# Peptides against a protein of PDB entry 4ASU, part 84

Target 1, 270 residues: chain A of PDB entry 4ASU
Amino acid sequence: ATLKDITRRLKSIKNIQKITKSMKMVAAAKYARAERELKPARVYGVGSLALYEKADIKTPEDKKKHLIIGVSSDRGLCGAIHSSVAKQMKSEAANLAAAGKEVKIIGVGDKIRSILHRTHSDQFLVTFKEVGRRPPTFGDASVIALELLNSGYEFDEGSIIFNRFRSVISYKTEEKPIFSLDTISSAESMSIYDDIDADVLRNYQEYSLANIIYYSLKESTTSEQSARMTAMDNASKNASEMIDKLTLTFNRTRQAVITKELIEIISGAA
Target 2, 83 residues: chain B of PDB entry 4ASU
Amino acid sequence: FTFASPTQVFFNSANVRQVDVPTQTGAFGILAAHVPTLQVLRPGLVVVHAEDGTTSKYFVSSGSVTVNADSSVQLLAEEAVTL

## One batch from the design tools (peptide; aimed at target 1 K129 S142 L146 E147)

Design b2_p28_8 (made by RFdiffusion4)
Pose (drawn by RFdiffusion4):
Structure b2_p28_8 (pose): chain A 181 residues (1-270 with 5 gaps), chain B 83 residues (1-83), chain P 28 residues (1-28)
Amino acid sequence: ATLKDITRRLKSIKNIQKITKSMKMVAAAKYARAERELKPARVYGVGLIIGVSSDRGLCGAIHSSVAIIGVGDKIRSILTFKEVGRRPPTFGDASVIALELSIIFNRFRSVISYKTEYSLANIIYYSLKESTTSEQSARMTAMDNASKNASEMIDKLTLTFNRTRQAVITKELIEIISGAA
Amino acid sequence: as target 2 above (83 residues)
Amino acid sequence: SLPSALEALREKYQEELEESEEAKEEEE
C-alpha cells in the first residue's frame, strides 16, 4: 500500500510488459524467416506415433494441442528428442531423428488459424519446417496477449498510485496543521 | 520435372526435354516418355536439357528420383550446388 | 538391412548422432 511498494511493483510489471512486447516482434521476425523457408520445403516433402514440438515454450496452445520417439522436450513433459526451437530446424536434425529409429504436428495456415528409406526423413523434415512456422506465429499472439494483460495491470496500479499519492499529501498536511493548532 | 534441395528449388514442374541423373547403378537419362520407376541416387552430376536446346549443369550428392505413371518426374537431393 | 541412402546419411551424420547421444546421457 505504500508508495514505495507501488513504485516497485510498477517497475516490475513494466519490465514484464517490455519483454513480452519485445518477443512479439521477435516472433514476428522469426515467423517471417520461417515462412520464407517453408515454400521450398513444401515442394520438397510430398512423397508409430510421432509428436513434433520444441523446447521453447511461451507459444500458447501448441504443446497442449499435440496429444523412444517424441521430438521437442515439452511433449515428454506430460508423461526422446531435445534442443529444438532455439535455432531453425535443419535437414540434418531430421536425419538424426531418422537415424536413431502416423505423424502429428501443427500445420501452418496463417497467423491465427492452425490444425493438428530416404522418403521417411523427408516427412520428418516437412513436419519440422511446418512446426516452427506454427510455433513462432502462435508465440507472436501469446506474447501480444500477455503484453495486453500486463498493460491493463499497469493501468490499475497507476490509479492506486494516484490515490496513495493524494492520501500521503493530505496526511502530511494534517500533521502540520494540527501541530500548529 | 521438379528439382529441389532442402535449401532451394531449381525447377518447379517442367516442361523440359530430358534430365541426366546419377543412380546407384551407373546413370539414367530420363526422357519425356520413360517407364514408371523409383530410383535412389549417388554422388554424380545432373545435366538438364532445356526445352529450347540449352544446358544446365548441377551436382548431386544423394537423394531420390521419382517418375510416375504419367509424364511427371520429381528429383530431390540433400544438397545441390554450382559449381 | 539398410538402404544405401541411409548408409550414406549415417556415415555423413555420424558425429552429430554421437553428440546427441552424449547430450542425452548427460541430461539423464

Design b2_p28_8_s1 (made by RFdiffusion4, then SolubleMPNN; from b2_p28_8, 17 letters changed)
Fold by OpenDDE base, seed 5:
Formats: C-alpha cells, structure tokens, sequence
Structure b2_p28_8_s1 (fold): chain B 270 residues (1-270), chain C 83 residues (1-83), chain A 28 residues (1-28)
C-alpha cells in the first residue's frame, strides 16, 4: 500500500472512531435514562405478572393456538440484542410445533421481522415498527396491546420474549406467559377468585397485556442501550488498535520510501 | 402490598392495614386476608392505611387491582398522584 | 376544582373509554 493509501485509510478509521465515540455517548445518555425509568416499570410489570404466577394458570393441552411476541426494536448496532430474542423465538416456535401447537408470531420492532421473516413468514401476524426512536411509553404499549386484541387471532396462550436487563454488561433473554381471556376465565385455579364479572375480567386482561408489554419494552430498551454503548466502545477500541497498527505501517513505509530515495540518489539512478 | 404506576412506585411489597380502592363496581376496602379478587379501577381516591395508623391519599385514573390468596395485593394504576 | 393534572388524567381516561366503546360497536 502506498503512503497515500495508508493515509486515506487512517483518516477513514479516525472518522469512524469519532462517530463511534459520539454514538457511545448518545447511547450512554439513553441508557442512563432507560435505567432510571426501568426501576418503576419493573415493579409495575412484575406486579402485573404476579397473578399468573400465583394463580398457576394452566392452559389445557387440547388448546392448540399459541402466540409468540418478540420484543426488540428497529435499531441496529447493539450486539446480540435482536438475535438473542430471535433465537429464543425460533426455539419456542419449534418446541410448540413439535407439541402439535399452532404458532403465530408478533414482532415488536422491525429487526425481529428482518431476522425471522424468511423462515417464519407464514407465522407472522403483525410487526410493530417505529420502536426504539423514543423511550417507550405506556401509551405505546397500550396501542400494541389493543392491536393484538383486535388481530382476530384467537390464541389460547402465549409467550412474550424480551431481554431483561441485569447490568450495564449483562442482559438475559426471558419469556413470560400471556393468556387469553378465555383461558383465564376457564382456569380452575381462578375459582378461588370471587365472582368476577366478565366485563371486569376483560378489562383486567387488557390492562394486564398492556402492562406486560410496557414492562418488556422498558427491559428491552435498557438492555439495548447498554449493549449499544458496549458495542460502540468496542468499535472505538478496535478502531484505536487499527490506527496504531496503520500508523506503524505508515512509519515503516515512509522509512522504506526514504531509504529507497536515498539509494537512488547515491546510486545516481535518479 | 404493591402500588405503582408505570413511572412511579408508591409501595413495594409493603405491609399495610387497609387499602381503599375505587373500582368500576364500587369502592371497597382491602383488609388483611381479604378474599381473592380482581377489579378494574375507575378514576378516584385510593386511601392507604399503614400499620402505624398513618393514612396516605392518592388519586388514580385507571388500572387494576389484584388480591391474591396469599394476601398479596397489586394495585397498578395507569396514572397516580399523591394528594 | 380539580387540579390540571387530574383533569388531564380524566380526559385520557374518557378517551380510552370512548375507544373501547367504539371497538365494541365495531365487533357487533
């Protein structure tokens, strides 16, 4: 490579490093906000899931319709955030299919669709786009919940799959159950709950779904921003290492050129 | 007893004497060992009676309340403000 | 007189009820 080529490459990598550093700072700011907003959201979401855990709601085996909701975003450059969710979705879909269940998929965020559409296109009901530009609100979750309820797919039970935030350096892909109104209404374990009006239960389930979606979005967002921050840090470090290597190469090449020129001068070949 | 909105936690696994909630079917008080139930909140006043005798008041917009067999309670409001 | 915050909360709740009503009417 010529000195000119190396210089051009150095300039390019330095520019990339500046971009990745800037992106890291942006991700860090978004992460800090997301983590702060996750604290109450987690209490809220875990509280909503408490019924399903405590009531030990079981779906009868004769019920065949299962819904998988994958939660991620539209944005890339965040490591394995999307692929981890997609991997678990694939695994769950395969397991359910092997058990003779009908599986439908909903993607929250366009990246899920991008990964799974080719292999699971027939199973996709809907993909929600425009996820991840702004911090998710309860309103956003409510819109998604309503769309799901209006989809016309009469699922019996479902799974929501998302990345739970552990720390700035760790997330875990998790699955939480979703139950249809009919499944909840018919569950034997619900018999201990005093005469619940059907309208009340319907409204309750609407809140429950919105609550769980909201929780999953907040966990996902926090995990994503953390992962993006890490990815941008790694990219910046890699760029730095490459700059160092290219700088050494540049210096060596420059010395070689100088030596060659000196030899040409001394030899009279110029 | 857990009482939270999407953006704020008021109580997290706390022990309380009584919680009065505004439901669509009517306001009721949740006491210790209340029978399991599910209700939907209407806009109204939530009153939390602590074991020490203190009373806290909140306005909620909507949401849900769950009373479980283990006497745990989850009050989840879409919006709530301290009064 | 309700605080502006409470008024806004009530308005959002009313909107939600109207939306639910509309949805029910569309399903019938």
Amino acid sequence: as target 1 above (270 residues)
Amino acid sequence: as target 2 above (83 residues)
Amino acid sequence: ELSPIIQEMLERYREKLEERRRRREEEE
Scores: peptide ipSAE 0.305, ipTM 0.921, DockQ to the pose 0.058
OpenDDE base, seeds 1, 2, 3, 4: peptide ipSAE 0.257, 0.034, 0.237, 0.307; ipTM 0.918, 0.848, 0.908, 0.921; seeds 3, 4 fail the geometry check

Design b2_p28_8_s2 (made by RFdiffusion4, then SolubleMPNN; from b2_p28_8, 16 letters changed)
Fold by OpenDDE base, seed 2:
Structure b2_p28_8_s2 (fold): chain B 270 residues (1-270), chain C 83 residues (1-83), chain A 28 residues (1-28)
Amino acid sequence: as target 1 above (270 residues)
Amino acid sequence: as target 2 above (83 residues)
Amino acid sequence: SLSPIIQRLKEKYEKKLEERRRRREELE
């Protein structure tokens, strides 16, 4: 490689490093906010899930309709955030299909659709786009819940799959249950609850759906920003190593060129 | 007893004496060892009676309350403010 | 039909969207 070629490559990599460093800083700022907002959201979301965990609601085996909600975003460059969710969705869909269940999919974020479109296009009910540019709000979750409720798809049980935030360096893809009104109303474990008005229960479940979606969005966002920060840091480090290597190569090549020129001058070969 | 909104936590696994909540059917008081129930909240006042005798008042826009068999209570409000 | 609570959430969201739209239009 000529000195010119090496210089060009160095410039290119340095530019990439600048971009990745900038993106890291942006991700760090978004992460800090997301983590702060996740604290109350987690308490809220876990509180909403408490009924399902404590009541141990079971879906009868004869029920066939299952909804999978995958939660991620539209934005890339965040490591395995999207692929992790998609992998879990695929696994769950395959397991349910093997059990003779009908599976429908909702994607929150365009990346889910991008990954699963070729293999699962017929199972998608709806994909929500424009996710990840702004921090998710309860209003956003409500819109998703509303669209689901208005879709007319009468599922018996569902699964919401999202990345739970553990730490700056760790997330875990998790699954939480979603139950239809019919399933929860007919659950034997719900018999211990005092005479609950059907309308009250419906309202409760719809609100719960929004709550769970909101929670999942907050977990997902925090995980994503953290993962992006890590990914950009890794990219910056890789760029730095490459810069060092190319700089050494440049210096060696430069010395060789100078030496060659000197020899040519001394030998009278020019 | 857990009382939270999407953006704020007021109580997290706390022991309380009584919680009064505004339900669609009227005022509902949750006492210790209350039977399991589910309710949807209307806009109104939530009053939390602590074991030490102190009372805290909150206004909620809407939400839900769950009393579980293990006596755990989750009060989830869309919006809540201390009064 | 949507539950009253979800309807309220919808209305609230729509209002927020309108307010954001208005603010955007005012800034433009």
Scores: peptide ipSAE 0.204, ipTM 0.899, DockQ to the pose 0.229
OpenDDE base, seeds 1, 3, 4, 5: peptide ipSAE 0.040, 0.026, 0.115, 0.039; ipTM 0.872, 0.857, 0.878, 0.876; seed 5 fails the geometry check

Design b2_p28_8_s3 (made by RFdiffusion4, then SolubleMPNN; from b2_p28_8, 19 letters changed)
Fold by OpenDDE base, seed 4:
Structure b2_p28_8_s3 (fold): chain B 270 residues (1-270), chain C 83 residues (1-83), chain A 28 residues (1-28)
Amino acid sequence: as target 1 above (270 residues)
Amino acid sequence: as target 2 above (83 residues)
Amino acid sequence: SLSPIIQEMLARHRERLEERRERRRREE
């Protein structure tokens, strides 16, 4: 490689490093905000899930329709965030299919579709795009919940799959249950609850779904921003190492060129 | 007793004497050992009576309330503000 | 008179209710 080639490559990598450092800072700022906003969202979301945990809602075996909601975003460069969700979605879909269930998929964020479109395209009901540019709001979650309920797919049970935030360096892909109105209304374990009006139960379920989606979005966003920050840090470090290596190569090559030129001058071969 | 909105937590696993909630079917008072129930909130006043005798008032836009068999209560408002 | 914040909360709530009602009308 000529000195010019090395110089060009150095310039390119330095530019990449600047970009990755900038992206790290942006991700860090978004992470800090997401973490603050996750605190109340977690209490809210866990509170909404409490009914399902305590009521021990069972879906009859004859019920075959299952909905999988995968939660991520449209944005890349965040490590294994999207692939982790997709992997668990695939596993869940396969397990349900093996159990004789019909499976449909909703993707929150375009990256899920990008990963699963070849193998699971026929199972997708809808993909929500434009996720991840702005922090998710309860309004956003409500829109997704409404769209899901309006999809016309009469599922019996479902699963929402998302990355739960643990720490700046750790997340875990988790699954939470979602239930149809019919499944909840027919569940024997719900008999302990006082005579609930059908309209009340319907409205309750709509809130519950929106609440869980909101919670999942907040967990996912926080996990994603932390993972992106880490990924950009790693990219910046890798670029730094490459710059160091190329700089050494440049110096060695420069010395070799000088030596060669000197020899040519001394030998009269020029 | 847990009372939260998507953006704010007012009570987290707290012990309270009574919670008055505005439901679509009318006013509902949650006491200790209340029977399990599910309700949907209408816009209105939430009143929390603490064990120490203090009373806190909140306005909620909508949401849900759950009373479980274990006497745990989840009051989840879409929007809420302290009064 | 309701505070501006409460008025805004109610407005948002009404909008959501209307959206739900419109949905129900489409499903019927």
Scores: peptide ipSAE 0.231, ipTM 0.914, DockQ to the pose 0.062
OpenDDE base, seeds 1, 2, 3, 5: peptide ipSAE 0.019, 0.086, 0.030, 0.030; ipTM 0.838, 0.866, 0.859, 0.861; seeds 1, 2 fail the geometry check

Design b2_p28_8_s4 (made by RFdiffusion4, then SolubleMPNN; from b2_p28_8, 18 letters changed)
Fold by OpenDDE base, seed 5:
Formats: C-alpha cells, sequence, structure tokens
Structure b2_p28_8_s4 (fold): chain B 270 residues (1-270), chain C 83 residues (1-83), chain A 28 residues (1-28)
C-alpha cells in the first residue's frame, strides 16, 4: 500500500470514529432517558400482564389463529437487537405452524419486516414504521393497539415478542401472551371473576392490549439504546486500534521511502 | 396493591386496607380479600386507605382495576395525579 | 367498533400530536 492509500484509509477510519463516538453519546443520552422512563412503564406493564399470568388462560385446541407481534424499531447499528426478535418470531411461527395453527405477523418497526419479508411476507398483516426516532408514548401504543383491533384479523391467541432490558450489557428476548376477547371470555379460569359486563371486558382487554404494547416498546427502546451505545463504543475502540496499526504502518513505510531516497542520493542513482 | 400510570408509580405491591375506585358502573371500595373482579375506570377520585390509617387521594382518568383470586390488586390509570 | 376507552386514547393522542405540531410551528 502506498503512503497515499494509507493516508486515505486513516482519514476514512478517523471520520468513522468521529461518527461512532457521536452516536455513542447520543445513544447514551437516549438510554439514560429510556431507563428512567422504563421504571414506571415496567410496573405498569407487568401490572397489566398480571391477569393473564394469574388466571392461566388456556386457548382451546380447536382455535387455530395465532397472532405474533414483533417489537423492535426502524434504526440499525444496535447489535443483535432486531435479529434476536426476528429469530424468536421465526421459531414461534415454525412451532405454531407445526402444531397446525394459522400464524399472522405484525411488525413494530421496519427492521422486523426487513429481516422477515423474504420468508414470511405472506404472514404479515401490517408493519408500523417510524419507530425509534422518539421515545414511545402511550399514545403510540394506543394507535398500534387500535390498528390491530381494526385489522379485521380475528386471532384466538397471540404472542408479543420483544427485548426485555436487563442491564446496560444485557437484554433478553421475551414472549408475552395476547388473548382475544373471545378467548378471555370463554376461559374457564375466568369463571372466578364475578359477573363481568361484556362491554367492560371488551374495554378492559383493549386497554390491556395498549398497556402491553406500551410496555414492550419501553423495554425494546431501552434495550436498543443500550445495545447501540455498546455497539458504538466497540466500533470506536476498533477504529482506534485500526488507526494505531495504520499509523505504525504509515511511519514504517515513510521511513522506508526516506531510506530509499537517501540511498539513491548517496549512490547517485537518481 | 399496585397503582401506576404509564409514567408514574404510586404503589408497588403494597399492602393497603382499602382502595376506593371510580368505575363506570359506580364507585366501589376494594377491601382485603375482595372477590375477583375486573372493572374499567372513569375519570374520578381514587382513595387509598393505608394500613396505618393514612389516606391518599388521587385523580385518575381512564384505566382499569383488577382484583385477583390471590387478593392482588392492579390499578392502572392512563393518567393520575396526587391530590 | 372501537371501544370508548380506545376512542378516548385516540383522541388524546391526536390532541398531543396537534399540540406538538403547533409548538414546532411556533419555534420555526
Amino acid sequence: as target 1 above (270 residues)
Amino acid sequence: as target 2 above (83 residues)
Amino acid sequence: SVSPIMKEMEEKYKEKLEKRREQLAREE
């Protein structure tokens, strides 16, 4: 490689390092906010899921329609955040198909669609875009919930798949249940609940859906920002190491060129 | 007893004596060992009676309240403020 | 049909969006 080639590469890597450092700082700020906002959101979301966990709702075997909601975002450069959700979605879809279930998919965030489009395009009902630019709000979750309810797909049960935040260095892809109004109304385990008005139950379930989506978005966002921060830090470190190596190569090459020129001057071969 | 909004937690797995909630069918009090039930909230006053005799008041918007068989209660409001 | 609670949530969201748009328009 010529000195010019090395210099060009150095300049390129230095620019990349500047970008990755900047992105790290942005991700760090977003992570700090996301983590703060996740604290109440987790209590809220887990509270909303408590009924389904405690009631142990079972879907009848004759019910065949299953909805998978994958929660991620539109933005890349965050390690395995999107692929982990997609992998779990694929696994769940395959298992359900093997069990004779009809599977439909909703993607929250464009990255899910990008990963699954080729293999699962026919199963997609809708993909929500413009996820991840701003912190998710309950309003955003409500819009998603409303769109789901208005999709016309009469699922019996479903799964929402998202990355749960554990720590700045760890997340876990998790699955939480979603039940249709019919499934929850007909569940034997719900018989212990006093005479619940059908309209009340409908409203309750719709609200619960929005709650669960909101919770999943908050978990996903926190996980994503943390992962992005880590990814950008790693990229910055890798760039630094490469800069050091290239700088050494540059210096060695420069010395060799100078030595050659000196020899040519001394030998009169110039 | 858990009482939270999407942005704020007021009670997290706390023991309380009684919670008065505004439901669409009417306000009712949830005591310890209340029968399992599901209700949706209307805008109104939530009153939490702690075991120590203290009373806290909140205004809530829409939401839900769940009383489970294990006597756990989840009060979830879209918006809530301390009064 | 959208339940009353979902309608309320949708309306609140629309109001928030409008307020944000108005705020952004004033800052420009």
Scores: peptide ipSAE 0.025, ipTM 0.839, DockQ to the pose 0.146
OpenDDE base, seeds 1, 2, 3, 4: peptide ipSAE 0.028, 0.024, 0.016, 0.000; ipTM 0.838, 0.840, 0.822, 0.794; seeds 1, 3 fail the geometry check

## One batch from the design tools (peptide; aimed at target 1 E206, target 2 Q24)

Design b2_p29_1 (made by RFdiffusion4)
Pose (drawn by RFdiffusion4):
Structure b2_p29_1 (pose): chain A 181 residues (1-270 with 5 gaps), chain B 83 residues (1-83), chain P 29 residues (1-29)
Amino acid sequence: ATLKDITRRLKSIKNIQKITKSMKMVAAAKYARAERELKPARVYGVGLIIGVSSDRGLCGAIHSSVAIIGVGDKIRSILTFKEVGRRPPTFGDASVIALELSIIFNRFRSVISYKTEYSLANIIYYSLKESTTSEQSARMTAMDNASKNASEMIDKLTLTFNRTRQAVITKELIEIISGAA
Amino acid sequence: as target 2 above (83 residues)
Amino acid sequence: AEKEALIAELEAQQAAVKEALEAAAAKAA
C-alpha cells in the first residue's frame, strides 16, 4: 500500500510488458522467416504415433493441442527428442530422428487458424517445417495477449498510485496544521 | 518435372524434354514417355534438357526420383549445388 | 529366386539410404 511498494510493482510489471511486447515482434520476424522457407518445403515433402513440438514454450495452446518417439521436450512433459525451436529445423535434424528409429503436428494456415526409406525422413522434415511456422505465429498472439494483460494491470496500479499519492499529501498536511494548532 | 532440395526449388512441374539422372545402377535418362518407376539416387550429375533445346547442369548427392502412371516426374535431392 | 533378389535389392537400398542420412546429419553438425 505504500508508494514505495506501488512504485516497485509498477516497474516490475512494466518489465514484463516490455519483454512480452519484445517477443511479439520477434515471433513476427521468426514467423516471416518460417513461412519464407515453408514454400519450398511444401513442394518437397509430398510422397506409430509421432508428436511434433518444441522445447520453447510461451506459444499458447500448441503443446496442449497435440495429444522412444516424441520430438519436442514439452510433449514428454505430460507423461525422446530434445533441443528444437531454439533454431530453425534443418533436414539433418529430420534425418537424426529417422536414424534413431501416423504423425501428429500443427499445420500452418494463417496467423490465427490452425489444425491438429528416404521418403519417411521427408515426412518428418515436412512436419518440422510446418510445426515451427505454427509455433511462432501462435507465440506472436500469446505474447500479444500477455502484453495486453500486463498493460491493463499497469492501468489499475496507476490509479492506486494516484490515490496513495493524494493520501500521503493530505496526511503530511494534517500533521503540520495540527502541530501548529 | 519437379526438382527440389530442402533449401531451394529448381523446377516446378515442367514442361521439359528429358532429364539425365544418377541412379544406384548406372544412370537413367527420363524421356517424356517413360515407364512408371520408383528409383533411388547416387552421387552424380543431373542434366536437364530444356524444351527450347538448352541445357541445365546441376549436381546431386542423394535422394529419389519418382515417375508416376501419367507423364509426371518428381526428382528430389538432399543437396543440389552449382557448380 | 525373384523374391530373394527383390529382398536383396531392398536391403541394399535401405543401407544406402542410411548412409546418405548419416552423411546429411554429419553435414548439419

Design b2_p29_1_s1 (made by RFdiffusion4, then SolubleMPNN; from b2_p29_1, 21 letters changed)
Fold by OpenDDE base, seed 5:
Parts: structure tokens; sequence; C-alpha cells
Structure b2_p29_1_s1 (fold): chain B 270 residues (1-270), chain C 83 residues (1-83), chain A 29 residues (1-29)
């Protein structure tokens, strides 16, 4: 390697670093959008969960079928986003199994399947792919909800597991309950609600499911985008620092080479 | 009283006098201390009557409305616009 | 992903430059 070669490579690296910086800015824009869109989505989603929280719906102990929905995406480079969800899913599955429950899993985003395939493949009902490229819409959530409802798996109770956004540097994996229509209809705590037509309740539940899924997607997306932005920022900064270090080293090395050459010239040993 | 769509919040834990909602079984008014109920929205007009006597009108598509035992109300529309 | 590949490339290139600099420095001693 010659100094000239190193100079060329350094220039190339600097160019790559600029590209990474640009990508970070794109990630920042995506994060900012996700955060803006999360605000109303959170109100909407929390509103949808209010019934279940207030009614304190309980599943009878003799009911054994449990559904776990893990929410993530197909996209990488977002730190522990996917592994956090997967970890919680594993924990929940183990706890439910210990309680004598039958557990089935739905993955939203291919990364969940990728992580859990070997250990939990038999428990998977379906995995939704092509998640995370574009911001999730209510339509997307509705499609997922519909697919779940039409899956043929008659669960009694479910858990939706997703990363809740806290800040640009913080998220928390959380679990929210999902109940089957039968469980809601038979819940003693629901007796205080006026006579509700079965069709109304069914439709209500369908909306509720879609609402919760939508909410979880928005939380997940915002968490993911923030994590990705942070990862890209760190990578860009680290690269920049390394470039600076190498540039300094290069300059010192160049000086040493020049000095040596001068000494050789002066001494006649060139 | 909370009224929101997936993309917009109109009311967030607000105190209102009355909310008129369009449901599949017909329009009904939610007053203070209304009995707990669940309903599904039909496309139509939502009218929010504030405590100060002002009224706001909205057009909603499908969705749900929940009246809880604690008198909290969640109106969640798939789509909603201010009129 | 394209970004991952780019970052990996960046890391490889950085390491290569570092190594090259060490070699040149050794010759300059």
Amino acid sequence: as target 1 above (270 residues)
Amino acid sequence: as target 2 above (83 residues)
Amino acid sequence: SALQELLEQLQRELEAVEQALKEVAERAR
C-alpha cells in the first residue's frame, strides 16, 4: 500500500460516510412522521382498550386456547426491537403452557418468524409479511384483523405484544389483551352493559380488534423508526470519528515518510 | 368524552353535556350518567353539545361508541371530519 | 439491506485503511 492508495481510499470512505449521514436524515424524517402519526393513534387505540380495562374481562379457567400476536416488522437495523418482542412472546408462551393453556402464535412482520421459527414453528398460525416499508394504515390493520378472525382458530383469550414508544431513545415491550367474542359475551362483568344485539357486539369486536392492531402497529413503527434512526446516527458518528482518527494518523505517517526521504537525500542514501 | 379517528383527535377526555351519535339502530343521545352500552356507528352526523351551550358537528363513517359504567365515553370513528 | 451492506463495506474499508497505514508507518521507521 502506498500513501496515494490510502488517500484514495480515505476519499472513498468519506464519501460512503456522507451517504450514511444522508440515510440517517431520511430515517429521522421517517421517525418524525411516525411520531406525529402516533399521537392520534394512541388516543384512538387507548380509547379502544378502555372497555377491556374497565370491564375487567376474565377468561374462565376451563378455557384453554390462547392466541399470541407479536407485532414487529420485516426491517432490520433497529437494535433489539424484534428480539424484545420475541423474548416477551417466549415468556408469555412458556407461562401459558405452564398454566395448561394451548398457545398459538401470529407474527406481524417476518422478523418474528425468523426468530421463533425453530423453537415455536408448530405454534404459528400465520405470519404477515411486507410490514414496515410504509407507515401502517387502518386498512392494513383491518386486513390483519380480518385474517385473524377468519383463521379458524377459536381462541378464548389473546395477547398482543408490541413495543410501546416512550421516547427517541426508549421503548418498552408491552402486552395488551384480546378477547374472543364468546369470552366477551359470556363475561359477567359485561352484564352491566345494556342489552346488546349479538350482531352489534360482533361488529364492535371486529372494530376493536382492528383498532388495537392499528394502535400496536403505530407504536411498533414509531419505536422501530426511532431505534433505527439512533442506530444510523451511531454508525455515522462512529464512522466519522474513525475517519478523523485515520486522517490524523495518515498525516503523521505522511510526515514521517517525508522526513525519512529528506534524511536519505541529505545523507546521500537515496 | 373521547372522540377520535385513527388519524385525528377531536375530543380527549373532555367534559360535554351531550353527544348525539348515529348508530345502526338509530341515532341516540348520550347524556350524563347514561347507562353503559356498546354501539356501532353508521355513517352520519355526530353532534357534540358542550357545557357552555356550543355545538360542534362532525360527519363520521363507521366505528364504535362505548359508554362505560364510570360514565366515560369513547367515540371511535374509522373516518371523521369536522363540519 | 442496502444500508447494512453499506455499513459493512464502510467498516471493511476503514479496517483496510488502518492496516495499510500501519504498514506504511512500519516502512517509515
Scores: peptide ipSAE 0.223, ipTM 0.875, DockQ to the pose 0.007
OpenDDE base, seeds 1, 2, 3, 4: peptide ipSAE 0.219, 0.216, 0.220, 0.220; ipTM 0.871, 0.872, 0.873, 0.875; seed 3 fails the geometry check

Design b2_p29_1_s2 (made by RFdiffusion4, then SolubleMPNN; from b2_p29_1, 13 letters changed)
Fold by OpenDDE base, seed 1:
Structure b2_p29_1_s2 (fold): chain B 270 residues (1-270), chain C 83 residues (1-83), chain A 29 residues (1-29)
Amino acid sequence: as target 1 above (270 residues)
Amino acid sequence: as target 2 above (83 residues)
Amino acid sequence: AAAAALAAQLAATAAAVEAALRAVAARAA
């Protein structure tokens, strides 16, 4: 290796640092938007979950069909965002199987499928792709909800697993319940709700599902952009430290080479 | 009383006197201590009567309304605008 | 995984530079 080769490699690290810095700025802009859009989405989504929390809807133990929806995206370079969701999905699937439940999986975002396809391929119903290029809309959530309801899989209960946003430096993987129309209709706790038409309840459940999916997508997106921003910042800092260290070593080495050459010239030992 | 769309919050855990909602089965007024119910919204007018006598009007598209046993109300519209 | 891959690439490049610097220093000694 020559000093010239080393200089070229140092330049390569500097270029990587520039790329990660640029990616950080892009992630920061997307994060700022996602955080603004999460505020109303959280009120809306939490409002949709209020019924299930207040009514304390329970699924009978004899019911066997359970659906797991994992929410993430197609995009990488965001730390543990995808692996955290996948880890919780695996844990939940194992626990349910041990309890004698039938488990089916839906992946929102291609990364979930990428992580789980080898071990859980037979349990996948569908994977929604093209997630994460644009901010999720209520329309997107409605499409997912409709496809789920029309899938022909008659689940009794389910779980939606996603990363909840806490702060720019923190997210937590959480689970929220999903209930089938039959489970809601048969729940004893629903008896306090008077004069509910079957068609009304069906439509209500469709909105509820879309609402919960929308909420999960907004939480996931905000968490992902924040995590990506942090990951790119860390990469930029690490690159900077490497550049500084290697530049110092390079300068010392260069001086040593020059000194040796001067000694050889003066001594005539060349 | 909570009233929101996916993109905007109009009321968040507020106390109101009455809310008139358009449902598929007809328009009805939600008063304090209304019996628990679930309804689906039809396109139409929402009228919120505040405790101070102020009345606010909104147009909503579709969505749901929930009246719980604890008298909490969630009005969740797909789209909503102030009139 | 992709962030880890980028970090690994940076680390590998840095290690290669360090090794090259050591080799040059050894020849200058």
Scores: peptide ipSAE 0.124, ipTM 0.871, DockQ to the pose 0.007
OpenDDE base, seeds 2, 3, 4, 5: peptide ipSAE 0.029, 0.064, 0.017, 0.025; ipTM 0.814, 0.860, 0.810, 0.815; seed 4 fails the geometry check

Design b2_p29_1_s3 (made by RFdiffusion4, then SolubleMPNN; from b2_p29_1, 18 letters changed; failed a check: too like the target's own chain)
Amino acid sequence: AAAAAAAAAAAAAAAAVREDLRRVAERAR

Design b2_p29_1_s4 (made by RFdiffusion4, then SolubleMPNN; from b2_p29_1, 17 letters changed)
Fold by OpenDDE base, seed 3:
Structure b2_p29_1_s4 (fold): chain B 270 residues (1-270), chain C 83 residues (1-83), chain A 29 residues (1-29)
Amino acid sequence: as target 1 above (270 residues)
Amino acid sequence: as target 2 above (83 residues)
Amino acid sequence: SAAAAAAAQLAAQLEAVREALRRVAERAE
C-alpha cells in the first residue's frame, strides 16, 4: 500500500470515530433523560400490574386466542435490543402454537416487523411506526391501547414483551400479561372484589392496558439508549485501535520508502 | 398505599390511615381492611390522611384505584397535582 | 433518516478500512 493510501484510510477512520463519538454523546443525553423519566413510570406501571399478580388471573384452557405485543423502536445501532425482543416473541409464538393457540402479533416499532415479516407476516395485526424519535408519552401509549382495543381481534389473553432496564450496561427481555375484559370478568379469582359495574371494569381495563404499554415503552427506551451508548463507545474504541495500527504501518512504510530512495541515490541506479 | 401518575410519584408503598377518592360512582373513603374493589377516577379531589394525622390534598383527572385483599392500594391517575 | 444513512456509511467505511489493513498486513509478510 502506498503512503497516500494509508493516509486516506487514516483520515476516513478518524472521521468515523468523530461520528461515533458524537452519536455516543447524543445517546448519553437521551439515556439520562430516559432514566429520569423511568423512575416514576416504573412505580406507575408496576402498580398497574399489581392486580394481575395478586388476583392470579388464569385463562381457561379452552380459550385459544393469544396476542403478543413486541415493544422496540424504529432505530438501529443499539446492539441486540431488537433481536432480543424478536427472539422472545418467536419462542412465545412457537410455544403457544404447540399448545394449539391462535397467535396474533402487534409490533411497536418498525424493527420488529423488519425482523419477523418473513416468518410471521400472517400473524401481524398492526405495526406502529415512528417509535423512538421522541420519548414516549402516556398519550402515545393510550393511542396504542385504543388501536389494539379497536382492532376487532377478540383475544383472550396476551403478552407484552419488552426490554427491562437493569443498569447502564444491562437489560433483560421480559414478558408481562395482558388480559381481555371477558377474561377478567369471568375469572373466579375476581369474585372477591366487590360488586363492580361492567362499565367500570371496562374503563379500568382500558387504563390498565395503557398503563402497561406506557411502562413497557419507558423500559424499552431506557434500555435502547443505554445499549446505543455502549455500542457507539465500543465503535469509537475499535476505531482508535485501528488508527494506532495504521499509524504504525504508515511510519514503517515511510521508513522503507526513504531507505529505498537513499539506496537508489547511493548506488547510482537512478 | 401507592399513588402515582405517569410522571410523578406521590406515595410508594406507604402506610396511610385513609384515602378519599372521587370515583365515577361517587366519592368513597378507603380505610384499613377495606373490602377489595376496583374503581375508576373522575376529575376531583383526593385526600390522603396519614398515620401522623397530617392531611394532603391532590387534584386528579382520570385513572383507576385498586383495593386488594391484602389491603394494598394502588391509586393511578393520568394527571395529578398537589394542591 | 440522515442519521441512519450516516451510520450505514460509517459501517461500510469501517469494513473498508478493515479490509485495507488486512491487505497491508499480508503484504508486509
Scores: peptide ipSAE 0.024, ipTM 0.808, DockQ to the pose 0.008
OpenDDE base, seeds 1, 2, 4, 5: peptide ipSAE 0.021, 0.016, 0.023, 0.024; ipTM 0.799, 0.806, 0.811, 0.816; seed 5 fails the geometry check

